# Ledger of designs, part 69: peptides against a protein of PDB entry 5D63

Target 1, 292 residues: chain A of PDB entry 5D63
Amino acid sequence: SLRRGIYHIENAGVPSAIDLKDGSSSDGTPIVGWQFTPDTINWHQLWLAEPIPNVADTFTLCNLFSGTYMDLYNGSSEAGTAVNGWQGTAFTTNPHQLWTIKKSSDGTSYKIQNYGSKTFVDLVNGDSSDGAKIAGWTGTWDEGNPHQKWYFNRMSVSSAEAQAAIARNPHIHGTYRGYILDGEYLVLPNATFTQIWKDSGLPGSKWREQIYDCDDFAIAMKAAVGKWGADSWKANGFAIFCGVMLGVNKAGDAAHAYNFTLTKDHADIVFFEPQNGGYLNDIGYDSYMAFY

## One batch from the design tools (peptide; made by RFdiffusion4, then SolubleMPNN)

Design b2_p14_6_s1 (from b2_p14_6, 7 letters changed)
Fold by OpenDDE base, seed 2:
Structure b2_p14_6_s1 (fold): chain B 292 residues (1-292), chain A 14 residues (1-14)
Amino acid sequence: as target 1 above (292 residues)
Amino acid sequence: SIEDEFRAAYYALR
């Protein structure tokens, strides 16, 4: 089944994503098809899928930006029924906001069926224009209509996935202890990560022995990312990925504190030096401790 | 922890 996580949901037929118009939190805000830019945040197009316990393959979809939920208007089974953002909760019993999400017949894309109406989320006419209508529409699981097929591009990692990525990195000390702070993490593009770093003031911060050295820089970066997350997104139940590591050099006579994030494919970590904003595959230290 | 104490003793952060 689809894992809990943050997804960019892209139509299988045209380069359009499920977009909450203007990221508005107002009830009844249209959910529409909209263009997207690969490898960017796509602010209004991120959805937290929360699986409903004891209801197979069924989720709520919370817009990350607005904190509102995908909602089939009046739960109507009529073809063309609007799909909107609406206030809700992650574990609602409102069938207007419950979506059964399973693989389509092609085995790669998903279909999104409203739990109550049994209609499917449909990019009407496969319209690729910005603002194109997304509606509930009649269909079946085995139909090949691309208007109702969606790729779920996972934009987050679970703590377990992050842990696994760390574990396979060659620059982890044998004494490594990791501490997980959250359960699900939005992984940022490096450009965004760097911008947060710039905005934090760290580029202008002066290294001073002990009083403001590597640990201060690393923690300040994590704090900046945390603040950015809080200021940017209205949804809850996730964090922004930014780790802190303590590492020892090969000689064992020096230690350093630094940051790390995940690579684009989420399979590996990359080290980030908050003192200069550099990304490195090898920072010259083996981590004996991390928290993220 | 003992491990923490060990690290503190041997590794000074820079």
Scores: peptide ipSAE 0.080, ipTM 0.715, DockQ to the pose 0.220; fails the geometry check
Fold by OpenDDE base, seed 1:
Structure b2_p14_6_s1 (fold): chain B 292 residues (1-292), chain A 14 residues (1-14)
Amino acid sequence: as target 1 above (292 residues)
Amino acid sequence: SIEDEFRAAYYALR
């Protein structure tokens, strides 16, 4: 079963992703195929999949940028029916916005079926051009047509997954306690994480004993990421991953506050020093406390 | 607890 999370949804046949045109929040905004750049944020192409309780394999798909939902126009079963962004709620009963998402016959890609019409999200003619039509189209679960097959690349982690990544890290103190602040986290590419750091003003901030030292830098970075998230995305129900850690050195005579994020594969954490913008696998401290 | 005492000792962050 597809997990709750944020996904970049890529066509199985051509290098095209499901894109909300211009990221517009207007009702009826076309959802189209569009090119993407790997390892970037791809702003209009991120979708929060929210599973519907007691309805097997069925989700709403909220565009992260616009806060609107994938919507089959009038719920029509006619081939070629437009798929658009439309206002909605995560747990709507509107079948126009309910999508059954299950593995295709190839076992890797998914198909996206409208709950009501039973038609499938289709990249019409497999058109790889920017702005290519995405529509509801007749199909079957076992059909191999790549126009209706999609890779769901997970761009987020659950709190449990983040917790597991931390637990695998060798630089965790035996007295460690972690505090989870949210349920699902968008994991940023390092380039984006660094840009937020740069834009925060932290690169020009002066370290001052006690009054503005390591904890202030670390908290300021987290605050900057939080604000960036709030200012960048209209969807709710997720956070941006940026952790704060307190750690002690091997000698046990010094402590430090720092940040951390997740690696590209989401399997490990990497430490981030907000005083210089550096990423490190070993920051020289073992964490006894984290919140994220 | 020993854990609490340990943490208290390291509130002086740098």
Scores: peptide ipSAE 0.073, ipTM 0.709, DockQ to the pose 0.227
Fold by OpenDDE base, seed 4:
Structure b2_p14_6_s1 (fold): chain B 292 residues (1-292), chain A 14 residues (1-14)
Amino acid sequence: as target 1 above (292 residues)
Amino acid sequence: SIEDEFRAAYYALR
């Protein structure tokens, strides 16, 4: 089954993603097909899938940017019914905003069925152009029509997944204690992570003994990421991944505070030095404490 | 002390 998380939803037939037009929070804003750039933040194309308790394979889909929800207009079962952004809540009972999401017959892509109408989210005519119509359309779970098949590219990790990534890293001290702050984390590409770092002012910050040293840099980076998250996204129920670590060197005579994030495949962590903006697979320290 | 450990790490980053 599809896990709770943030997804970039891409058509199985053409290089088009489900896009909330202009990222608008207005009720009735069209959801359309739109091109995307791999390995970037596709701002209007990220969706938080929240599973509905006790309703199998059924979710709300909240647009991260607008904070509005995927909505089948009037819940109509007519082919060609508009799919729009609309105000809502994560655990709504409104069937216009409830979507059953299960694997298609190909075993890789998903189909998105409206819970009420039983119609499917359809990229009309498989149109790859920006602004192409996405609508509710008749269909069945076993049909192979790529207009109704979608890849769910996971853009987030659960706290458990993050914990697992940390645990498998070779630069973790035997005394390690990790403290989880949130449940689901949007993982940023390095370019975005670096941009936040730049915008924070940290590149121009002066290292000063004790008064503004490694721990201050690391905490400032985390604070900057937190602020960026709050300012960038209207949806709730997730955080932006940015960890802080304390580590000890191999000799055991020096300690350091630094940041870390996840690799592109979300399987590993990479260390980030907030004093210089560098990414390292080995920062020269073994972590004995982290919070993220 | 933790302070001393952090201080040592700082020198490595200078």
Scores: peptide ipSAE 0.036, ipTM 0.719, DockQ to the pose 0.120; fails the geometry check
Fold by OpenDDE base, seed 3:
Structure b2_p14_6_s1 (fold): chain B 292 residues (1-292), chain A 14 residues (1-14)
Amino acid sequence: as target 1 above (292 residues)
Amino acid sequence: SIEDEFRAAYYALR
């Protein structure tokens, strides 16, 4: 079963992703196929899948950028019916915006079926061009047509998954206590994380004893990421991953505050030094406290 | 908190 999370949804047949055209929040904005760049944000192509309680395998899909929802126009079962962005809510009862998402017959990709019409999200003719039509189309769960098969590339982690990644890291002190601030986190590519750091002014900040030292740098970075998230996305119900840690060195005579994020595969954490913008697998400290 | 007590008693952040 598909977990709640943020997904980049890619066609199984061609290198095209489900894209909300221009990221527009207007009702009726076309959802189209569009090229993407791996390991980048792909701004208009991120979707928050919210599972509907007590309705098996059924979700709303909220565009992260626009805050609008994937919507089958008039809920029509006719092949070729437009799929658009439309205002909505995460737990709507509107069948135009309810999508049953289950594994396809190949066991790797998913099919996206409208709950009401029972038609499937279809990249029409498998067109790989930018702006290609995505529509509701007749189909069955067992068909192998790649026009209706989609890879769900997860771009976020749950708090539990983040906790597990931390627990696997060898640089955690025996006294460690972690505090979870949110439930689901968009994980940024390092390039984006670094850009936020640069834009924060921290590269030009001077370390000063007590008045602006390691904890100030680490908190400033987290604040910068939080603001970036708020300013960048219209959807709610998720946060941007950026952790703060306090750690003690091996000698036990020094402590440090620093940041951390998750690796590309979300399986591990990587430490980030906000005083110089460096990423390290070993920052020289064992964490006794984190919040994220 | 326990964490605060630990940090305050034994370590200074740099």
Scores: peptide ipSAE 0.064, ipTM 0.720, DockQ to the pose 0.247

Design b2_p14_6_s2 (from b2_p14_6, 9 letters changed)
Fold by OpenDDE base, seed 3:
Order: C-alpha cells, then structure tokens, then sequence
Structure b2_p14_6_s2 (fold): chain B 292 residues (1-292), chain A 14 residues (1-14)
C-alpha cells in the first residue's frame, strides 16, 4: 500500500505533473497538468498523502505550498467534474476530499479514485500542455488508460527510514545515540540545501574559539533549514530533513560537530560541513550522537 | 565528555 509521505505525482503517459495552479490557497483553485523539472523543488506540485485510519488505501492529499486539499467539486460522479484545491483537514470525513489510491493493472503506476463518486483523477485527453484540465472521470481499476495512471515519486522519508539510513552508514560510533524530532521529512536536493546555507550567512561567518565554533555552525544550519521550511510551505505534519551530529575521529583524540542529509535515492546519508559548505561521504569522524 | 576534552584544541577545520 502507499505509504504516508510527500509525493510528486506524474502522469504515466506524458511528462506532466499534478499542479495546483499558482499555488493559490483560494477555494476552487484549479488543479492542472503542468511540466516539471527533474531533481528540483517543484513548488506547486508536491502533495502530502495522509492515510485515513481504518479506511483501506484511502488518503487526503494536501498541497504542500498552499496547505489546501485535492477536492472533487461537489463530489459529482459526472465525467469532466473539476478537481480543485479546497480548504480541509488531514483526517476529514468529507468524501469530496477522500481518495482511494492503489496500483493500476501495470503494477507500477497508481490510480486515484474519489472515495464517494468512484470516479478517477484523469488528465483529460492526455494533454501535455501547461494548464491542461484534470477532472474526475469514469473508469475502472483494471483499465489501461494512461490518462488515469500516475507515478508517485516519493520526495520524503519517514523517521524510521532515516534511522535505517544512518544505521547502515560505516561512520557511526559504537556509543551512538540518535534522537528523532519529527515523523516525516522532505528531502531537499543538494542545490537547495546549499542555497539555504548561503542565504543563512554561514559562508561569511568566522570560526572563533568556543564562542562560535563547530557546534554553532551546525546548529545554525539546522535553524536556517527549519526557518526556510516554515517560511516556504503552508502545509503541516512534516519537517525538512537536516541533521546534526557529534563525532569523534578514529584515533579518539579529536571531536567535531557537523550536519548531514540524505542521498538522492534516500538510501544513505551524506555529511555536510557547515563551515565550508562541502558534502562528504567521509567527514573523518564517527558519530556518537545525532538529532534530526 | 569528548566535547569537554577536545573543544578548545580540535573543533576547527580552518
């Protein structure tokens, strides 16, 4: 079954993603097909899927940018019914905003069925143009129509997945203690992570003995990422991934504080040195403590 | 702690 998480939702037939027009929070804002840029933050095209307790394979879909929810207009079962952004809550009982999401017949893509109307989210005519209509449309789970098939590209990790990535890294000390701060984390591309670092002022910050040394740099980076998240997204229930580690070298005669993030495939961690903005697979220290 | 012992001497990459 589909896991709770943040997804970029891409059509199976054409290079188009599900886009909330202009990222607007207004009720009735059209959801449309739109082009996207791989390996970047597609601001209006990220959706938090929240599973509904005790209702199999059923979710709300919250737009990260606007904080509004995917909504079938009036819950109508008519083909061509508009799909819009609309105010809501993660665990609503409103069937206009409840979506059953399961694998299509091809075993790779998903179909998105409205819980009430039993119609499917459809890229009308498979139109690849920016602004193409997305609507509720009649269909069945076993049909092969690519207009109703969607790839769910996972853009986040759970705390458990992050924990597992840390656990398999070879640069973890035997005394390691990890502390999980949140449940779900948007994982940023390195380019975005670096830009936040630049905008924080850390590149121009001077190392000073004890008063502003490695721990201050590492904590300042985490604070900058946290602020960036709060300022960028209106949805709740997730965080931006940025960890802090304390480590000791192999000789046991030096210690350091630094950051870390996840690799593109989310399987491993990569270390980040906030004093120079470098990414490293080996920072020269084994972590005995982390929080993220 | 490690931090207490090493901070003054070793907490620098520059």
Amino acid sequence: as target 1 above (292 residues)
Amino acid sequence: SIIDEFRQRYYSLR
Scores: peptide ipSAE 0.034, ipTM 0.703, DockQ to the pose 0.136
Fold by OpenDDE base, seed 5:
Structure b2_p14_6_s2 (fold): chain B 292 residues (1-292), chain A 14 residues (1-14)
Amino acid sequence: as target 1 above (292 residues)
Amino acid sequence: SIIDEFRQRYYSLR
C-alpha cells in the first residue's frame, strides 16, 4: 500500500507530471500535465498523500505549494471531468477529494481512482505538452492504458526512515542519541540545500570563538531551512529535512557541530559543513547526538 | 543530564 508521504507523480507513458497550474491556491485551478526536471524541486508538482483512516488505500492529495487538494469537479463520473485544486482538509469526507490509490496491473505504477465517482485520473490523450488536460475518466484497475498510470516518486522520508539511514552510517558514536522533531520530511536536492545555505548569509559569516562557532553555524543552517520551508510551502503536516549533529573526533579530544541531509535515494546521510557549504561522506567526527 | 555533562567536559565544540 502507498505510504503517507510527499510524491512527485509522473505519467507512466510520457515524461509529464501532475502539476497544479501556476501553483495557484484558487478554487478550480486546473491540474495539468507538465514537464519536470529530475533532481530539482518541481514546485507545483509535489503532493502530500494523507491516508484516510479506516478507508483502505484512500488518500487526500494536497498540493505542497498551494495547500489545496486534488478535487474532481462536482464529483462527476463523466469522462473528461476536470480535476482541479480546491480548498480542503487532509481528512475530509468530501468524496470529490478522496482518491483510492493502488498499484496498476504492471505492479510498478499506480492508478488514482476517485472514491466517489470511481473514475480515474487521466492524462487526456497522453498529451505530453505543458498544460495538457488531466481529467476524470472511466477505466478499470486492470487496464494497461498509460494515460491512467502514474509513478509515485517519493520525495520525502518518515522519521523512521531517517533514523534508519543514520543508524547505518559508519560515523556514528556508540553513545549516539537521536531526537526526532517531525514525522515526515521533504528531502531537498543538494542544489536547493546549497541555495538555502547561500541565501542565509552563512557563506559570509565569520567564525568567532564561542560567540559564533560551529554550533551557531549548524543551528543557523537548520533555522534557514526551517524558514525556507515555511515561506515556500502552504501545506502542513511535514517538515524540511535538515539535521544537526554533534560529533567527536577519533582521538576524542575535539568536538564539532555540523549538519546533515539525506542522499538522493534516501538510504544514507551525507554530512554538510555549514562553515564552507561542503558535502562530505566523512566529516571527521562520529556523531553522539543529532536532532532532525 | 549527566551524559550531557560528560560530553561537555570532554568534547568542547569548536
Scores: peptide ipSAE 0.052, ipTM 0.683, DockQ to the pose 0.223; fails the geometry check
Fold by OpenDDE base, seed 4:
Structure b2_p14_6_s2 (fold): chain B 292 residues (1-292), chain A 14 residues (1-14)
Amino acid sequence: as target 1 above (292 residues)
Amino acid sequence: SIIDEFRQRYYSLR
């Protein structure tokens, strides 16, 4: 079963992702196939999948950038029916915006079936060109047509997954207390994380005893990430991952405040020093407190 | 104090 989360949805046949054209929030904006860059933020190609309670394997798909939802035009079952962005809500009852998402016959990719029409999201003709039509199309769950098969690459973690990643890290103090602030987190590539850091002004900030020291740097970074999230995305129901930790050194005679994020595979955390923008597997401290 | 510990960390960095 597909978990709630943010996904980059890629065609199984060609290197094309499901893209909301221009990231527009206008009703009726075409959803199209578009090229993507791996390991980057593909701005118009991220979708928050929200599971519908008591409806098996069924979701709304909210475009992260526009805040609009994947919508089968008029809910038509006709092959070639446009799939567009349209205003909606996460737990809508509108079958035009309800999508049953289950594994395809290959066991790796998914198919996306409109709940009402029972047609499938189809990259028409398997066209790999930018702007290629994505439409509802007749199909079955068991057929192998790659035009209707999609890889769901998870770009987010739940709070539980983040908690687990922290728990696996060897640099956690026995007195550790973690405080979870949100439920689902978009995990940024380091390049994006670093860019936010740069844009925050922290690289030019002067360390000053107590008045602007490690805790200020760490909190400023988290604030910058939060603002970046708010300014960048119109969808709700998720946060941007950026943690703050307080740690003590092995000798127990020094403490530090720093940030952390998740590794590319989301399995581990990596420490981030906001005073210099460095990523470290070992920052020299064991965390006794975190919030994220 | 925690504050002292934070300062100690920075002193070690420099």
Scores: peptide ipSAE 0.028, ipTM 0.682, DockQ to the pose 0.098; fails the geometry check
Fold by OpenDDE base, seed 2:
Structure b2_p14_6_s2 (fold): chain B 292 residues (1-292), chain A 14 residues (1-14)
Amino acid sequence: as target 1 above (292 residues)
Amino acid sequence: SIIDEFRQRYYSLR
């Protein structure tokens, strides 16, 4: 069963992802196949899957960049019907925007079936070129046609998953208290995280006793990430992962405030020092408090 | 807790 989250959706047959053309928010914007770069932010190719209550395996798919939704044009069951971006809501009843997403027969990829028409999202002719047509097409769940099979690469974590990643880290103090601020988090590549740090002005900020010290740096980084998120994406219902921790050293005679993010596989956390932009597996402190 | 005692003693972070 597919979980709520942000996904990069890649064709099972060719290296093409589901792309909202130009990231446009206009109704009727084509959704097309497009090349992608692994381990980067593929801006127009991220989709928030929101499960519909009481409708098994059925979701809306919101484009993260545009804030519009995957839409089967007129809900038509005709093969070749356009799939476009269109305004909508996460819990719509419009069957044009409801997608049943289940595992294909290969057990790894998914098929995306329109709830109303029962046709499937299809990379027409398996065309790997940029701008290739994606359409509704007849099919069955059991067919092995890679034109209709998609890998859902999870780009986000739930608060519970983040909590679990923190819990398994060895640098957590016995007195640790964590505070969850949001429900779902887009996890950034380190390169993007670092760029936000650079753009925040923190690299040029001077440490000053109490007036602008570790806590100020850590909070400023989180604020910068938050602003970046707000300025970059039109979709709602998610946050950008950037945590703040307070930690104490082993001797118990020094405390520090710092940031943390998640590793690429989302299984672990990595510490980030906002005073110098460094990533560390061990920052020299055990966290007694975090909020993220 | 040791953390509470530490906070009381040092008040500020580094």
Scores: peptide ipSAE 0.048, ipTM 0.685, DockQ to the pose 0.169; fails the geometry check

Design b2_p14_6_s3 (from b2_p14_6, 7 letters changed)
Fold by OpenDDE base, seed 4:
Structure b2_p14_6_s3 (fold): chain B 292 residues (1-292), chain A 14 residues (1-14)
Amino acid sequence: as target 1 above (292 residues)
Amino acid sequence: SIIDQFRREYYALR
């Protein structure tokens, strides 16, 4: 079953992703096929899938950028019915915005069926061009038509997954206590994480004994990421991953505050030194406290 | 706290 999370949704047949055109929040904004760049933030192409309680395999899909929801126009079952962004809520009962998402017959891709109409999200003609029509179209769960098959590339982690990644890391102190601040986290590529760091002013910040030292740098980075998240996305119900750790060295005679994020595969953490913008697998400290 | 005690060592990481 598809888990709650943020997904980049890519066509199984051609290198095209489900894109909310121009990221517009206007009702009726077309959802279209559009090219994407792997391992980057594809701004208009991220969708928060919220599972509907007690309705098997059924979700709303909120565009992360616009805060609007994938909507089958008038809930029509006609082939070629427009799929648009439209205002909504995560737990709506509007069948125009309810999508049953299950594995296709190939076992790797998914099909996206409108709950009401029972038609499927279709990249019309498998058109790989930017702006290609995405529509509701007749289909079945078992057919192999790649126009209706989609890879769900998960771009977020749950707090539990983050916790597990931390637990696997060898640089955790025996006294470690972690504090989870949110439930679901968009994981940024390092390039974006670094850009936020640069834009925060931290690269030009001077270390000053106690008044602006490691903890200030680490907290400033987290604050910068938080602000970036708030300023960048209109959807709610998720956070941007950026952790803060306090650690002690092996000798037990020095401590440090630093950041951490998740690796691309979301399986591990990588440490980030906000004083110099470096990523490290070993920062020289074992964490006794984290919040993220 | 540990971090308060060892703040001076943080400079080496700058």
Scores: peptide ipSAE 0.031, ipTM 0.690, DockQ to the pose 0.129; fails the geometry check
Fold by OpenDDE base, seed 1:
Structure b2_p14_6_s3 (fold): chain B 292 residues (1-292), chain A 14 residues (1-14)
Amino acid sequence: as target 1 above (292 residues)
Amino acid sequence: SIIDQFRREYYALR
């Protein structure tokens, strides 16, 4: 079953993703096929899938950028019915905004069925052009039509997954205590993470004994990421991953504060030094505390 | 222990 999370949703037939046109929050904004760039944010193409309690395999899909929800216009079962962004809530009872998402017959891609109409999200004619129509269309779960098959590329991790990634890292002290701040985290590409760091002013900040030292740098980076998240996305119910760690060196006579994020495959953590913007697999310290 | 000290003395960090 599909897990709660943030997804980039890509067509199985052509290199096109489900895109909310211009990221607009206006009711009735078209959802369209659009090109994407791998390993980038793809701003208008991220969707938070929120599972509906006690309704099997059924979700709302909130556009991260606009904060609006995928909506089948008037809930119509007619082929060609527009799929748009529309105001809503995560746990709505409006069947226009409820989507049953299950594996297709190929076992890799998913199909997205409107809960009410039982029609499927369809990239009309498999059109790979930017702005191609996405509509509700008749279909069945077992059909092989790639117009209605979608890969769900997970762009986020749960707190449990993050915790697991930390736990398997070799640079964790035996006394480690972690504190989880949120439930779901958008994981940024390093390029984006670095850009936030640059924009924060930290590259030009001066280390000063105690008054602005390692902990200040690390916390400032986390604050910068938090602000970036708040300023960039209108959807709620998720955070941007950026951790803070405290670590002790091998000799046990010095400690350091630093950041960390997750690797591209979300399986491991990578350390980030906010004083120089470096990514390291070994920062020279073993973490005894983290919050993220 | 030094770890306990660092936990209590956050500003002892470099």
Scores: peptide ipSAE 0.036, ipTM 0.679, DockQ to the pose 0.193; fails the geometry check
Fold by OpenDDE base, seed 5:
Structure b2_p14_6_s3 (fold): chain B 292 residues (1-292), chain A 14 residues (1-14)
Amino acid sequence: as target 1 above (292 residues)
Amino acid sequence: SIIDQFRREYYALR
């Protein structure tokens, strides 16, 4: 079954993603097909899938940017019915905003069925152009029509997945204690992470003994990412991944505070030095504490 | 342990 998380939803037939047009929060904003750029934040194309308790394989889909929800207009079963952004709540009972999401017959892609109408989210005519119509359309679960098949590219990790990634890293001290701050984390590409770092002013910040040293840099980075998240996204129920670690060197005579994020495949962590903006697989310290 | 010391104020982070 599909896990709770943030997804980039890509058509199985053409290089087009499900896009909330202009990221608008207005009711009735068209959801359309749109091109995307791999390894970037596709701002209007990220969807938080929230599973509905006691309703098998059924979710709301909240657009991260707008905070509105995927909505089948009037819940109509008519082929060609508009799919729009509309105000809602994560655990709504409105069948216009409830989507059953299960694997397609190919075992890799998913189909997105409206809970009420039983029609499927359809990239009309498989149109790859920006702004192409996405609509509810008749279909069946076993059909191979790529217009109704979607890859769910996971853009987030659970706290458990993050914990597992940390546990796999060789630069974790035996005394390590981790503290989880949130449940689900959007993982940023390094370019975005770096841009936040740049915009924070940290590149121009001066290291000063005790008064503004490694812990201040690391916490400032965490704060900058948090603020970026709050300022960038209207949806709730997730955080932006940015960890803080305290570590000790091999000699046991020096300690350091630094950041870390997850690799693109979410399987590993990479260390980030907020004093110079560098990404490192080995920062020279073994972590004895982290919060993220 | 040295780690415990680092967790305390004896060895400040740099």
Scores: peptide ipSAE 0.046, ipTM 0.687, DockQ to the pose 0.181
Fold by OpenDDE base, seed 2:
Structure b2_p14_6_s3 (fold): chain B 292 residues (1-292), chain A 14 residues (1-14)
Amino acid sequence: as target 1 above (292 residues)
Amino acid sequence: SIIDQFRREYYALR
């Protein structure tokens, strides 16, 4: 079954993603097919899937940028019915905004069925052009039509997944204690993470003994990422991944504060030195404490 | 722990 998380949703037939046009929060904003750039944020194409309690395989889909929800216009079962962004809530009872999402017959892609109408999200005619119509369309779960098959590429991690990634890292001290701050985290590409670092002013900040040293740099980076998240996205219920660690060296005679993020595959952590913007697999310290 | 002792004695975050 599909897990709660943030997804980039890509058509199985053509290189097109489900896009909220212009990222607009207006009711009735078209959801369309649009090209995407791999390993980038793709701002208008991220969707938070929230599972509905006690309704099997059924979700709301919130656009991360606009904070609006995927909505089948008037809940109509007619083929060609528009799919739009519309105001809503994560646990709505409005069947126009409830989507049953299960594996297709190919076992890798998903189909997205409107809970009420039982029609499927369809890239009309498999059109790969920017702005191509996405609509509700008749179908069945076992059909092989790629117009109605979608890959759900997960762009976030749960706190448990982050915890697991930390736990398998070799640079964790035996005394390690981790503190989880949120439940779901958007994982940024390094390029975006670095840009936030640059924009924070940290590259020009001066290290000063005690008054502005490693912990200040690490916390400032965390704060900068938090601010970026708040300023960039209208959806709620997730955070931007940026951890803070305290570590001790092998000799046990020096300690350091630093940041960390997750690798592209979300399986491992990579350390980030906020004093110079460097990414390292080994920062020279074993973490005895983290919060993220 | 040795880490706790270290922190208390040195406050050596750098």
Scores: peptide ipSAE 0.045, ipTM 0.681, DockQ to the pose 0.172

